# Peptides against a protein of PDB entry 2AKA, part 23

Target 1, 299 residues: chain A of PDB entry 2AKA
Amino acid sequence: MEDLIPLVNRLQDAFSAIGQNADLDLPQIAVVGGQSAGKSSVLENFVGRDFLPRGSGIVTRRPLVLQLVNSTTEYAEFLHCKGKKFTDFEEVRLEIEAETDRVTGTNKGISPVPINLRVYSPHVLNLTLVDLPGMTKVPVGDQPPDIEFQIRDMLMQFVTKENCLILAVSPANSDLANSDALKIAKEVDPQGQRTIGVITKLDLMDEGTDARDVLENKLLPLRRGYIGVVNRSQKDIDGKKDITAALAAERKFFLSHPSYRHLADRMGTPYLQKVLNQQLTNHIRDTLPGLRNKLQSQL

## One batch from the design tools (peptide; made by RFdiffusion4, then SolubleMPNN)

Design b1_p10_7_s4 (from b1_p10_7, 7 letters changed)
Fold by OpenDDE base, seed 4:
Structure b1_p10_7_s4 (fold): chain B 299 residues (1-299), chain A 10 residues (1-10)
Amino acid sequence: as target 1 above (299 residues)
Amino acid sequence: SIAEALSLLP
């Protein structure tokens, strides 16, 4: 059976060339979360490289279609500069920033036009994610006063699609009932059928508190459940702490924590990658027949 | 094109 994720990647590339006006509901995973929820850190932990823009406020300002492809070699390629292989992931970061600024200008505005990035790596499972701008309430710099609504409208273009799975990234050290990610997911997926919960910052919870009930799917039930992760701290990122070492620390965190030990084999970034690969593969299998029929009806 | 997309599908 052909790898279904690479098949959808080819479809995504083909449709990106035609422009977003194709009313094509491709099976995909959109990543949603508030600013500083840990979205970019989750994606970087999948790759094992620092390659996403960093900073205060809105960092992701265009949708990033991140196509992870298991390969014997490690390199990245952008759809907008085909044939250029990036082996330095700092150059990948710089290209994302440059390509973002080329379209949005220097005003820190947003654009709905995706950046398509493919990463080949021996350390990844086949997985495609769409990283979306972080939800914000406060404009920063030269951002328009309606930036919150512009971001929401952009997110809605993805998450309202029936074939879109939602990776809702929420920090545990904030009130999860007030999570921007879970709120938007519940708005467009009220039955929790398309939403996968990711709980970050479990290591930053106040002493005597835990997210056990959330992770056990008891507080805000999602059909696809929740997976807890521990990302590098900003200090660890600034200190260039190795992602491999961070993943080992994450495993140790779950195994040693009294509230999470029993869940440890169903937690952490490596488990999240496996689950997302499986869920996306199954979702593609289930949706492709309908997509084919829709496309055929448009000929 | 839609035709190209269909050609990619099994």
Scores: peptide ipSAE 0.271, ipTM 0.892, DockQ to the pose 0.523
Fold by OpenDDE base, seed 2:
Structure b1_p10_7_s4 (fold): chain B 299 residues (1-299), chain A 10 residues (1-10)
Amino acid sequence: as target 1 above (299 residues)
Amino acid sequence: SIAEALSLLP
């Protein structure tokens, strides 16, 4: 039985080459969240490398189709640079920045044209995610005054599709009822059927507070539930703290915390990766027959 | 093409 995720990756690459970026309802996971919600850090923790753009304001300005492939070797490939293997993940970051700037210019604008990045690694499960620009209310630099709406419109092109799962990333140190990720998810998925909640920054909550009720799916119920994670702090990232050490610290956090200890086996980045692999595989299996029928009707 | 996409599907 062929791996379903690599099959969909080949479909994504084929459709990207034809310029049909927006019209196909491929089974996928779109990652949504406010700026600084921790989206990029979750993705880097899956790879175990620092490779995503960092900075103040809008970091992700184009959709990033991140295709993780389990392999005996570690390297990255871009669809726009066919045949070039990247083994230095700093060069991967620089290529994302360069390719972003090539399309958007220097004005820090956004573009709906995706970047397709495939990462081969022995440390990953097969998983494809679409990282989307972080929701913001405040334009920075030469950004247009309507940048908030431009980002929302771009996100809606992905999250409104029936075959799109939504990875809603929300920080625990902010009011979850005000989460931009959960708001947009509820708008397009009011029954919570397509949404997976990720709660970041659990280590940054005020003393005497916890997100237990959220993580137990009691506050804002999602059919697919919530998974808590602890990402590296900005200080840890700037200090080049090893991701493997950070993942060990995350495990220790959940095991030692009185409010989360009983959930520890269903929390953390490794568990999230496993769940997403399984959810995506099952979702592909369920949606491919319908996709085939739709494509056949277009011929 | 749509035909190529269909050829990839089982």
Scores: peptide ipSAE 0.271, ipTM 0.891, DockQ to the pose 0.517
Fold by OpenDDE base, seed 5:
Structure b1_p10_7_s4 (fold): chain B 299 residues (1-299), chain A 10 residues (1-10)
Amino acid sequence: as target 1 above (299 residues)
Amino acid sequence: SIAEALSLLP
């Protein structure tokens, strides 16, 4: 039986080529969260490479369809530049920036037109995610004054779809009741059926505080639960701290923390990858019959 | 095309 995630990747690529991407309710996972919530760091931790744009403010300005494919080789390919294999992930970062600027211009505007990036790696599980712009309330630089609403409208195009799962990324060192990710998820998924919670920055919580109740799914229950992760600090990123070393430190964090030790086997980036792979695979299996029927009705 | 998409589906 063909891997279901690669099958959906081929469908995504085919629909992207026809320009019909926005209207198809393909089984997918949309990544949502406020600016600086740690979304990009989670995705880079899956790949084990630094390859996403970095900076202050809105970094992701177009949807990034990130297709992770387990392979014996490591390289990246963009749908917009077929046949070019990227082995330097810095060049991947530069291509994302260039392709973003080509469509949006230099004004830090946003576009709903996706970038399709496939990464082959021995270090990944098969997983497709749609990275979305970080929610913001404050325009920066030359951004339009309505940028908050533009981002929200873009996110809504994805997260309102029935076959869209939502990876809601929230920092633990901020009031979770005010999480932009959980707010938008609750708006479009009020019963918490499509939402997977990710709690970042657990290592940056104030002394004497913890996110145990959240991670145990007791505070804001999601059917699919919560997974805590520990990302590299900005200092660690700037210092080129190895992601493998960061993953080991993450494991150590959960095992050594009194509030999280009992959850440690259901926490961290490797567990998150496994859960997302399984959840997406099952979701595809459940939704493909309906998708087939819908497509057949359009012939 | 929709036909191509359907050909990819099991």
Scores: peptide ipSAE 0.271, ipTM 0.891, DockQ to the pose 0.556
Fold by OpenDDE base, seed 3:
Structure b1_p10_7_s4 (fold): chain B 299 residues (1-299), chain A 10 residues (1-10)
Amino acid sequence: as target 1 above (299 residues)
Amino acid sequence: SIAEALSLLP
């Protein structure tokens, strides 16, 4: 059976080349969350490399279609730079920044035009995610005063599509009822059918508090549930702490925490990767017949 | 093209 995720990757590449991203409801996972919610750290933990832009404020300024492909070799390719293989992931980061600035200018503006990045690695499962700009309320630098609404409008182009799954990334050290990710997910998926919850920053919660009720799916139930993760601290990122060591520390965190020990086998970045691979594969299988019929009706 | 996309689908 041909891998369904690589099949959809070829469709995504073909549709990106013709500029018709708006009209096709491709089966995909959109990653949503507030600024500093930990979205970029989750994606880098999947790859095991530092390769995404870093900084304060709006770091992701264009949608990033991240196509992870299991391979015997490790390298990256951009759709806009066909035939160039990147083996240095720092060069991948620089290319994302350069390609972003080429389209948006230097004023930290946003663009709805995706960057398509494929990463081949022996350390990944087949998985495609669309990383979206972080939701914000406060413009930074020379950003337009309506930047919040520009970001929301961009996110809505993805998350309103019926074949779009939503990876809602929320920090545990903030009130979950105020989560930007869960708010936008609830607006477009009121029954929680398309939403997967990710809870970050569990290690940064105040002493005597925990997210157990959230992770047990008791507080704000999602049919696809919640997965807790522990990302590297900003200090660990700045200090170039190894991601493999961080993943071992994440496992230790869940196993040693009294409130999470019983959930530890259903938590952490490796489990999240597995769940997303399975969820996306099943979702593609369920949606492809409808997509075929839609495309046939346009011919 | 839509035809090319259809050719990729099973």
Scores: peptide ipSAE 0.265, ipTM 0.889, DockQ to the pose 0.526

Design b1_p10_8_s1 (from b1_p10_8, 4 letters changed)
Fold by OpenDDE base, seed 5:
Structure b1_p10_8_s1 (fold): chain B 299 residues (1-299), chain A 10 residues (1-10)
Amino acid sequence: as target 1 above (299 residues)
Amino acid sequence: LLEEIDAILS
């Protein structure tokens, strides 16, 4: 069986076209985490481009179905504007912002209606992720006072589905016991069967502390384990540090850190991409027969 | 799409 991820991409696009959104139980990976946990940075590192909305507070306000497709060419396409090929990823960012505002308005509200973005690139593995709004506690701007619960309800539409894997993104420089990502994952996946842990900001931990126990799957065990990553700092982003250099620095970080050196080959963004590609492919293979039968029953 | 799925599963 080959091209399983592209097949699911076609299913996602088809169902979106007929108005089926979050209610679909397609095999997919939902990305969850608190505000500023590093979710968007991880996705940008996969693509090797800056293309997601930036800023303080909630930047992702609609689900973003990000379909990465390995190709000899590099460009992006949106489902809502078929035929337009984006080669400037700043234009991709602007389109995401415009399409978000078109539906939500300018009040920083949220919508459960996904944006479907496909990125063709020679620098990616086939991988589809659903980027979800970051969990927050405090409304900002013109957001409704119950924005926290609106976000939670939106996330639950995805993560409660049996065929949904959960990429739980937690920053290492915060108390893991209070991780929004792991909390919601534990609520819907109490045995840790569908959750993949990502630990960001390992480079920002206090001196003398480390996340070794977490990364070795000894603190809060997940069947699918944990992968640590190091994203660009805000200073690096502002300084236009390229992602290639950041990936090299990430590798160096793990290799040179006494607590992580022995794990280095199972850490970092490239390894995360590989693992997610493999896990998603296998997950699709396992769930596709059931999905096929469900589709047949709806005809 | 259903036919495509069947082809892959066969």
Scores: peptide ipSAE 0.110, ipTM 0.813, DockQ to the pose 0.200
Fold by OpenDDE base, seed 2:
Structure b1_p10_8_s1 (fold): chain B 299 residues (1-299), chain A 10 residues (1-10)
Amino acid sequence: as target 1 above (299 residues)
Amino acid sequence: LLEEIDAILS
């Protein structure tokens, strides 16, 4: 069963190479959320490295197929530059930026053409995520005035697929009723069957407030539930605070918080990674027979 | 790839 995710990774790579990805409904997890919702931080916490572009506005401007592979070694590889092993994750960040700019130009526009990045690490579970551009309403720079809808259209290409699970990332310090992530998830998954909720910025909630009802799956129920996480602050990121230390602080946060202590074992980035690995594996198992039949019919 | 899928499903 542990080989199911790597199998799908090979399928993703193969289909990307032949440009057939649009017609295939591969089992995958699409990451959705508003700008600054904390998506990039969650992904970096999985890897334990700083490697994603940072900044204000739209950071992710192309789909990033992030394939995490448990390995005894630590390095990254891009599908667009086969054979080059990246051991410096700053160079990984630079390559993402360069490859993004190569396709989108300098106007900070978006492109639906994925970047495929595989990260080998002893610190990850096998897990593939598709990081999607953050939803926004305000164009910046030379972005077209309809950038909001361009982003939404791009996201819809992924989240409307029946075999696509949705990792909906929402900040706790904002009204969840206005969550871009949960809104789009509800649109394409009205029964909450394919959506996993992630609640970030729990440490930034106003004193006297908490997200307990959400995390207990009582407010906006999802079949796959919610997992709370605490990401590094922007100051910590800029200062390159150790992610291991941040994960320890996250654990301490949940254990010490009166509203979350009882949930602490079902919260945090490590638990999220574990759950996603398990859910993706099971999802692949459930969908693989159908995928097999589809592939066979195309021969 | 199809053979790999079949091997897993068998």
Scores: peptide ipSAE 0.143, ipTM 0.827, DockQ to the pose 0.195
Fold by OpenDDE base, seed 4:
Structure b1_p10_8_s1 (fold): chain B 299 residues (1-299), chain A 10 residues (1-10)
Amino acid sequence: as target 1 above (299 residues)
Amino acid sequence: LLEEIDAILS
């Protein structure tokens, strides 16, 4: 049962080309969270490169199927421009923005049509994530007044699927009971069977407070648990702080924090990557027989 | 693709 993630990648690419039927529920991980929850930073930390659009408001405006593939080489490739190998990740960011604008226009609207991006890297584990637009309540630019609902409807196209795991990204420096990510996850996964919790901004919590209870899965229990991460600050991002250095700082944060030291080996971006790789692999193994039967019935 | 799936499941 090896190479399950690459197999599903090929399925994703094929279905993107011909249009995915509602009856085909591919095993995948959808990334959900409010705006500024830290989703983009988590994904960039996996790759070790800055390559996602940044800014205020809705940054991700199309689903981004991010296929990470462990390789001896480092480059990116888009499904919409096969054969072009991107080695400059700034160009990757620009391509995402251009491809987004091509479909949505300049009004900062959204589209449910995915962008498929594959990243080959020696620094990644095999992992596929679907990055979704951040949930928002306030339209920006020329966005329609109902943009909140458009985003929610788009997210629901993914997270309601039984074979979709949900990576719920929530900032620790906000009331987790009001987390957009956890709310939508609870709505479609009330028993917490498909949801993996990611807690960001642990370093930005008020003095005297911590998210220990959440991380220990005692506050809002999820079967698949919670993993805390520390992303680069906006200042660090603007200053182009090296992601590798940031990951070292993250490790130091957990090891040195009285509330998290005992959890340190089960926290941080590298551990999150490993867990997601394992979770996705196992999930594919569990769902593939059913998917196989569905595919057979459609031939 | 179906053949690939079968190969993995075998």
Scores: peptide ipSAE 0.133, ipTM 0.823, DockQ to the pose 0.204
Fold by OpenDDE base, seed 1:
Structure b1_p10_8_s1 (fold): chain B 299 residues (1-299), chain A 10 residues (1-10)
Amino acid sequence: as target 1 above (299 residues)
Amino acid sequence: LLEEIDAILS
């Protein structure tokens, strides 16, 4: 079973090379959420490195196929520049930005053409995620006026696929009933069979409020449930707070919070990574026979 | 790739 995720990685790379894009219904996890929902922070916390574009507005402007591979070494590789091993994750960030700009230009537009990034690390579980642009409503700068629709259309290309699991990232400090992530998930997964909820910004909720009912899967039930996480604050990021230290603080947050302590062992970034690894592995196993038949029919 | 898939499914 440990070879299932690497197998799908090879499939993703092969289909990317021939321009299949999202046409093939590969077993995968698409990450969706509104702008500033905390998607990038969640992914970086898995790796334990700062390597994704940051800023206000749309930072992810192309799908990022992020392939995490457990390894004794730590480095990154891009499919578009094979043979180059990146050990400086700032250079990884710069390459993502450069490759994004190469295709989209300087107008902060989007492109449906994926970037394939593989990260080898002793600190990760085998896990592949497709990071998608954050949903937005208002164009910024010289973005096209229909940018909201363009983003939604791009997301729909992934999340409408039956073999696509949806990692719906929602901030707790906003009304979850109005979550962009949960809304789009509900549109394509009305029974909540393919959606995993991630609740960020639990530490930023107004005093006297909590997301206990959501995390207990009682408010907006998903078959696959919800996992709460605590990301670094902007102050922490600016202060160069180490992700490892942030993960310790996250654990402390859940353990010490009266509303969440009873859930602490089923919360946090490490638990999320474990769950996603298991979910993806099982999902691949379940879908692989059908995928095999589809591939055979295309030969 | 098909051979790899078949190997896993077998």
Scores: peptide ipSAE 0.140, ipTM 0.827, DockQ to the pose 0.197

Design b1_p10_8_s2 (from b1_p10_8, 5 letters changed)
Fold by OpenDDE base, seed 4:
Structure b1_p10_8_s2 (fold): chain B 299 residues (1-299), chain A 10 residues (1-10)
Amino acid sequence: as target 1 above (299 residues)
Amino acid sequence: LLAKIDEILS
């Protein structure tokens, strides 16, 4: 059983077409976190391109099934417009925004209907993630007052499923005990069996503080552990700082930081990609036989 | 779907 992720992509596309039943939990990784936690930046760092919507408030408003496929070529394609190859990732961003608006309208509402995006790239490992809307408490624009609960309900459709791994993205410069990502993960995964912790904004922590205890899995232990990353600053993003250069800076950050140097080889975006690839592959191997049996019993 | 799963597991 090799290269399970690309094979499961075809299965996932089929499930998306017919609708996924609660009894048929595809192995997947759902990305959760509060607004501005750094989810989009993490995903863009994987691809090495700016391609996700940006802005204040709720940026992701539909689930984005992001299928990364290692390839000699670099292009993206959407399930809703098969045959169109995107090589300009700005056009990818625009398509996400257009497709989101097509379904949700202009009121900045949300929809549980996924957008399926596949990215072929020599710079990625095989990896599928479901990017979910950021958790929020404050409605913006014409959003309904209960938008917080709508988002939570949407997230719960994914993270409550037994075969769903949870990539919990939390900023280090906020109280991790109050992390939206870790809270929802703890709610549906109280024993920390399905949750992978990502700690962002380590470079933005107050002087004299660090997240060493969290990263060493000593504060809020998860079976699958924590990985720290350093994303581009908003200034760097606005200045269109190259992601490759940012990844080099991230490596330097961990190597030079007294609190993290000993962990440096198990930190950073490249390591996170590797871990997620391995975790998802193993998860598919472990869960697919059970899924097969469930499906067979329904025929 | 079952056929696809079987393909993956083969």
Scores: peptide ipSAE 0.059, ipTM 0.767, DockQ to the pose 0.400
Fold by OpenDDE base, seed 1:
Structure b1_p10_8_s2 (fold): chain B 299 residues (1-299), chain A 10 residues (1-10)
Amino acid sequence: as target 1 above (299 residues)
Amino acid sequence: LLAKIDEILS
């Protein structure tokens, strides 16, 4: 049996081509979180490249179907630009920004129309994620006054689907009980069956505090548990610290921290990527037969 | 679509 994730990628591409969008209950992982929760950094850490839009406020303004494919070569391809291979990931970032602006305009609005990006790399596991706009409460600039509702509505189109797993990204330096990611996950997954918690910014927690109880799945239990990660600081990004070095620092962080050392082998970006690969693979295996039957019944 | 799913399940 071939790897299931690349096969489902072909389904996703086909559905995108015919405009099915969120109506398709394909097995997938939707990434949700508040603005500045660290979603983009987590995804970039998987690839090991800077390629996503950055900045304050809403950076992701269209769903980004990010298809990671393990390969001997490293390049990216967009579904809207077939035949063009991107080897410069800055150009990938620019293309995302340009394609976003083409549809949304210059008002920093959002669109539910996905961007499909495939990244081939020897440094990734097969994994597909749908990156969604960060949840916000306050419009910035010339954003519409109902931008919060627009974002929530867009997210709900994905996360309400039964075959959608939810990667809930929450910063540790904020009250997790007030996590936008966990709140929306709880709304659509009250039993915590489809939600995987990611805790970012563990290195930015106030002195004398830790997220041990959360990471041990004791505070806000999820069936699929929590994985802590450490992203590059803005200083690191500005200082051009590469992601490889950041991943080493992340490992060191968990190993050396008194509250987390016992969890270190089940923390960090590499472990998260492995878990997501396994979770998605298993999820595809479990859901595809049902999806097939559903589609057949609609013929 | 059904054919593609069948390919995946095969």
Scores: peptide ipSAE 0.073, ipTM 0.779, DockQ to the pose 0.391
Fold by OpenDDE base, seed 2:
Formats: C-alpha cells, sequence, structure tokens
Structure b1_p10_8_s2 (fold): chain B 299 residues (1-299), chain A 10 residues (1-10)
C-alpha cells in the first residue's frame, strides 16, 4: 500500500493551485501555540536542520504548510518556486522570510496565504504540518492593535475544520491553565478528540516541579494524549548546536528524570514524529472516503 | 480532484 501522506500532499498542492473549496477539509495537522512556546524548534527537530525564521515576537506570519517526505536525498522545494531545489537550509530560511515579506510587507503583519514547503530527507517520516502564527497579545513594530484577533481568526480558519487535527504546543514552564494552545483547542475541540498535546520546555521547569500528571493524561485529558519534548536552548540554536546531539540530550533528560523515566519511551521528538505520522495516516484513511463522497455530491 | 482521491482510495 502506498503511503497516504505523500498522496494527500499532491491533493493539497492541487487545492492550493485552484483555491480550496470552503466545504472541503483536507486531513491535516495544524500547529498552534503561543509565541515562544517552542513550535519552530519542534518542527526543526523533525527535519534536523535550522530553516525557520527566528527572533522575538511573531516568527511565523503566514501559514507554513510543511510537507516532510522520507527520501534518500535531502533538499527542500517551495511550491512558489517550482523546479528550484534548496540544499542549503539557510537559503530555505531566507526564502521563507523573503516570501513572507513579499506578501505582508514590512509592517510585520500577517497573511492567511500559505507558504508551501516540501522537505525531502532520509531523517524524516512522512508528515505534513501546518505551522500557524504564534498567538500573541502585544503588537510589535507596525502591527495593528488588533493583531491578537487577526491571528486568532487565521487560526480558526484551520482548527475549526473537522478534518483538522490540532498539535497544541504548550511550554511546561508556564501555567498550562493559561496555555493559548490548549485554550483554542478546547474552544473548537471541547471533547479533546482532535487535539494532540505537546509539552515543551520540560527542562526549564522549576526544581521540585514536574508535568507528570499532564504527560500521563490525567490533568487535562486528551483522547490523543500528550508528548513531552526538550528543545535546544536559544544559545544552542544561535551556536548552531547539532540537532542530533540535542535529540540525544533529550533522550537522556527523560531517562534520567525521576518523574519522567517511566514515560521515556513515549516521550521525545522522535516518538512525537512517529505518533504524528501514524495518526495523520490513520486520519487520512478515515476522512478521505467522506471527502470523496462530498466531492461526488457537488458534481 | 475527485480522480486523485479515487486514486488514493484505490
Amino acid sequence: as target 1 above (299 residues)
Amino acid sequence: LLAKIDEILS
């Protein structure tokens, strides 16, 4: 059986080219979280490369459809630059920034127009994610005063879709009750059927505290559960610390932590990637027949 | 699009 995710990627590209029908919801995973929640780091850890814009405030300002494809080769392609293969991931970062600025201008505003990026790599599982702007409350630069609501409205365009899974990224060193990610997920998925929780910054929690109850799915239960991860520090990112080494450190963190040792095999970035691949595959299998019927009914 | 979906479901 052919992998469903790459096949759906072709559908996604086609929908992007002709304009998606408002009544059709492709199976996908939307990534949501507050600014600095660690979303970009999670995605870069999947790829094993630094390729996303970095900085303070809003980093992602357009939806980034990130299509990971397992391949013997390593390169990236943009849908807006067909035929150009990027092997330098710094150039990928620059292209994202340039394409973002081309549409949004210099005011650091947002646009709902997606950037479609496909990454081929031997180090990834087939996985498609839609990275969305980080939720914020404070406008920066020339951003409009209602930027918070503009971001929320953009996110709602994705997360309200019944075929959209939600990857809710929350930092452990903040009160989860105030998690922007879990809040928006609860709003559109009150029964926790479509939401996968990711808990970042577990290594930055105060001594004597832990997120065990959350990770065991006992505090704020989600049907699809929670996965904890440890991302590189900003210093490590700036210093171009090897992601492979960071993943090893993440594994060591969970194995050595008294509160997480028993969960270690169900934690970390590699496990998250595996789970997302499986869940997306199953979700595609479950939803495509319905989409087919819906399309047929419109003929 | 329908044809592509049918291809996937086949």
Scores: peptide ipSAE 0.076, ipTM 0.781, DockQ to the pose 0.348
Fold by OpenDDE base, seed 3:
Structure b1_p10_8_s2 (fold): chain B 299 residues (1-299), chain A 10 residues (1-10)
Amino acid sequence: as target 1 above (299 residues)
Amino acid sequence: LLAKIDEILS
């Protein structure tokens, strides 16, 4: 039996080609978070490659449908350039930037038109995520004054869908009560049924403080809980620190931290990837029959 | 699309 995730990927590609029907909600995970919350780093850590645009301000400016597929080979493919296999992930980054600029222009604006990227790798679990632009309050460059609301409106197109799970990425070194990710999640998922919390930057918290209560799901309870991760710093990224080394450091961080040691086996990027794979698979199984019936009724 | 969904559910 084929994995459900790759099968749904084919549906997702088909829906993307014709434009998403507002009435048909494909099972998916939308990644939301404030600017610089660490969303892109989490995704790159799954792949083990640097391939996402980086910089200050709004970097992700189009939805990125990232389809990870476990394979014996390692390469990437874009839906907009079928037949081209990318083995250099720097070229993947460049293609994302070029395709983004092609649609948005040079004004650093946003577009709701998704980029579909499939990555085959022996180092990934089957997993599909929709990376969304980071929420921001301050326009930069030639961005319109209402860019904040444009981003919010774009996010709402995804997270309001019943079959959309929400990966809410929040930095630990900021007040969680002010988390843009958790705020938007609470707005559309008030009972915390569809939201998975990711806490980044745990290594950047002030001495004497920790996020133990959050990670133990005691402060702002989510049905699907919280997973803490430690990403590479911007300095590490600029210095091209190896992701494998970063993942080892992440493991060491949780094991050695007095407040997190007892949670270490349920923390970190590898565990997050596993949980997301399982949750997405189960979510597909639960939602696809309803989608089938809805589609049948529209014929 | 329906056929693809049916394939998945089978």
Scores: peptide ipSAE 0.068, ipTM 0.781, DockQ to the pose 0.337

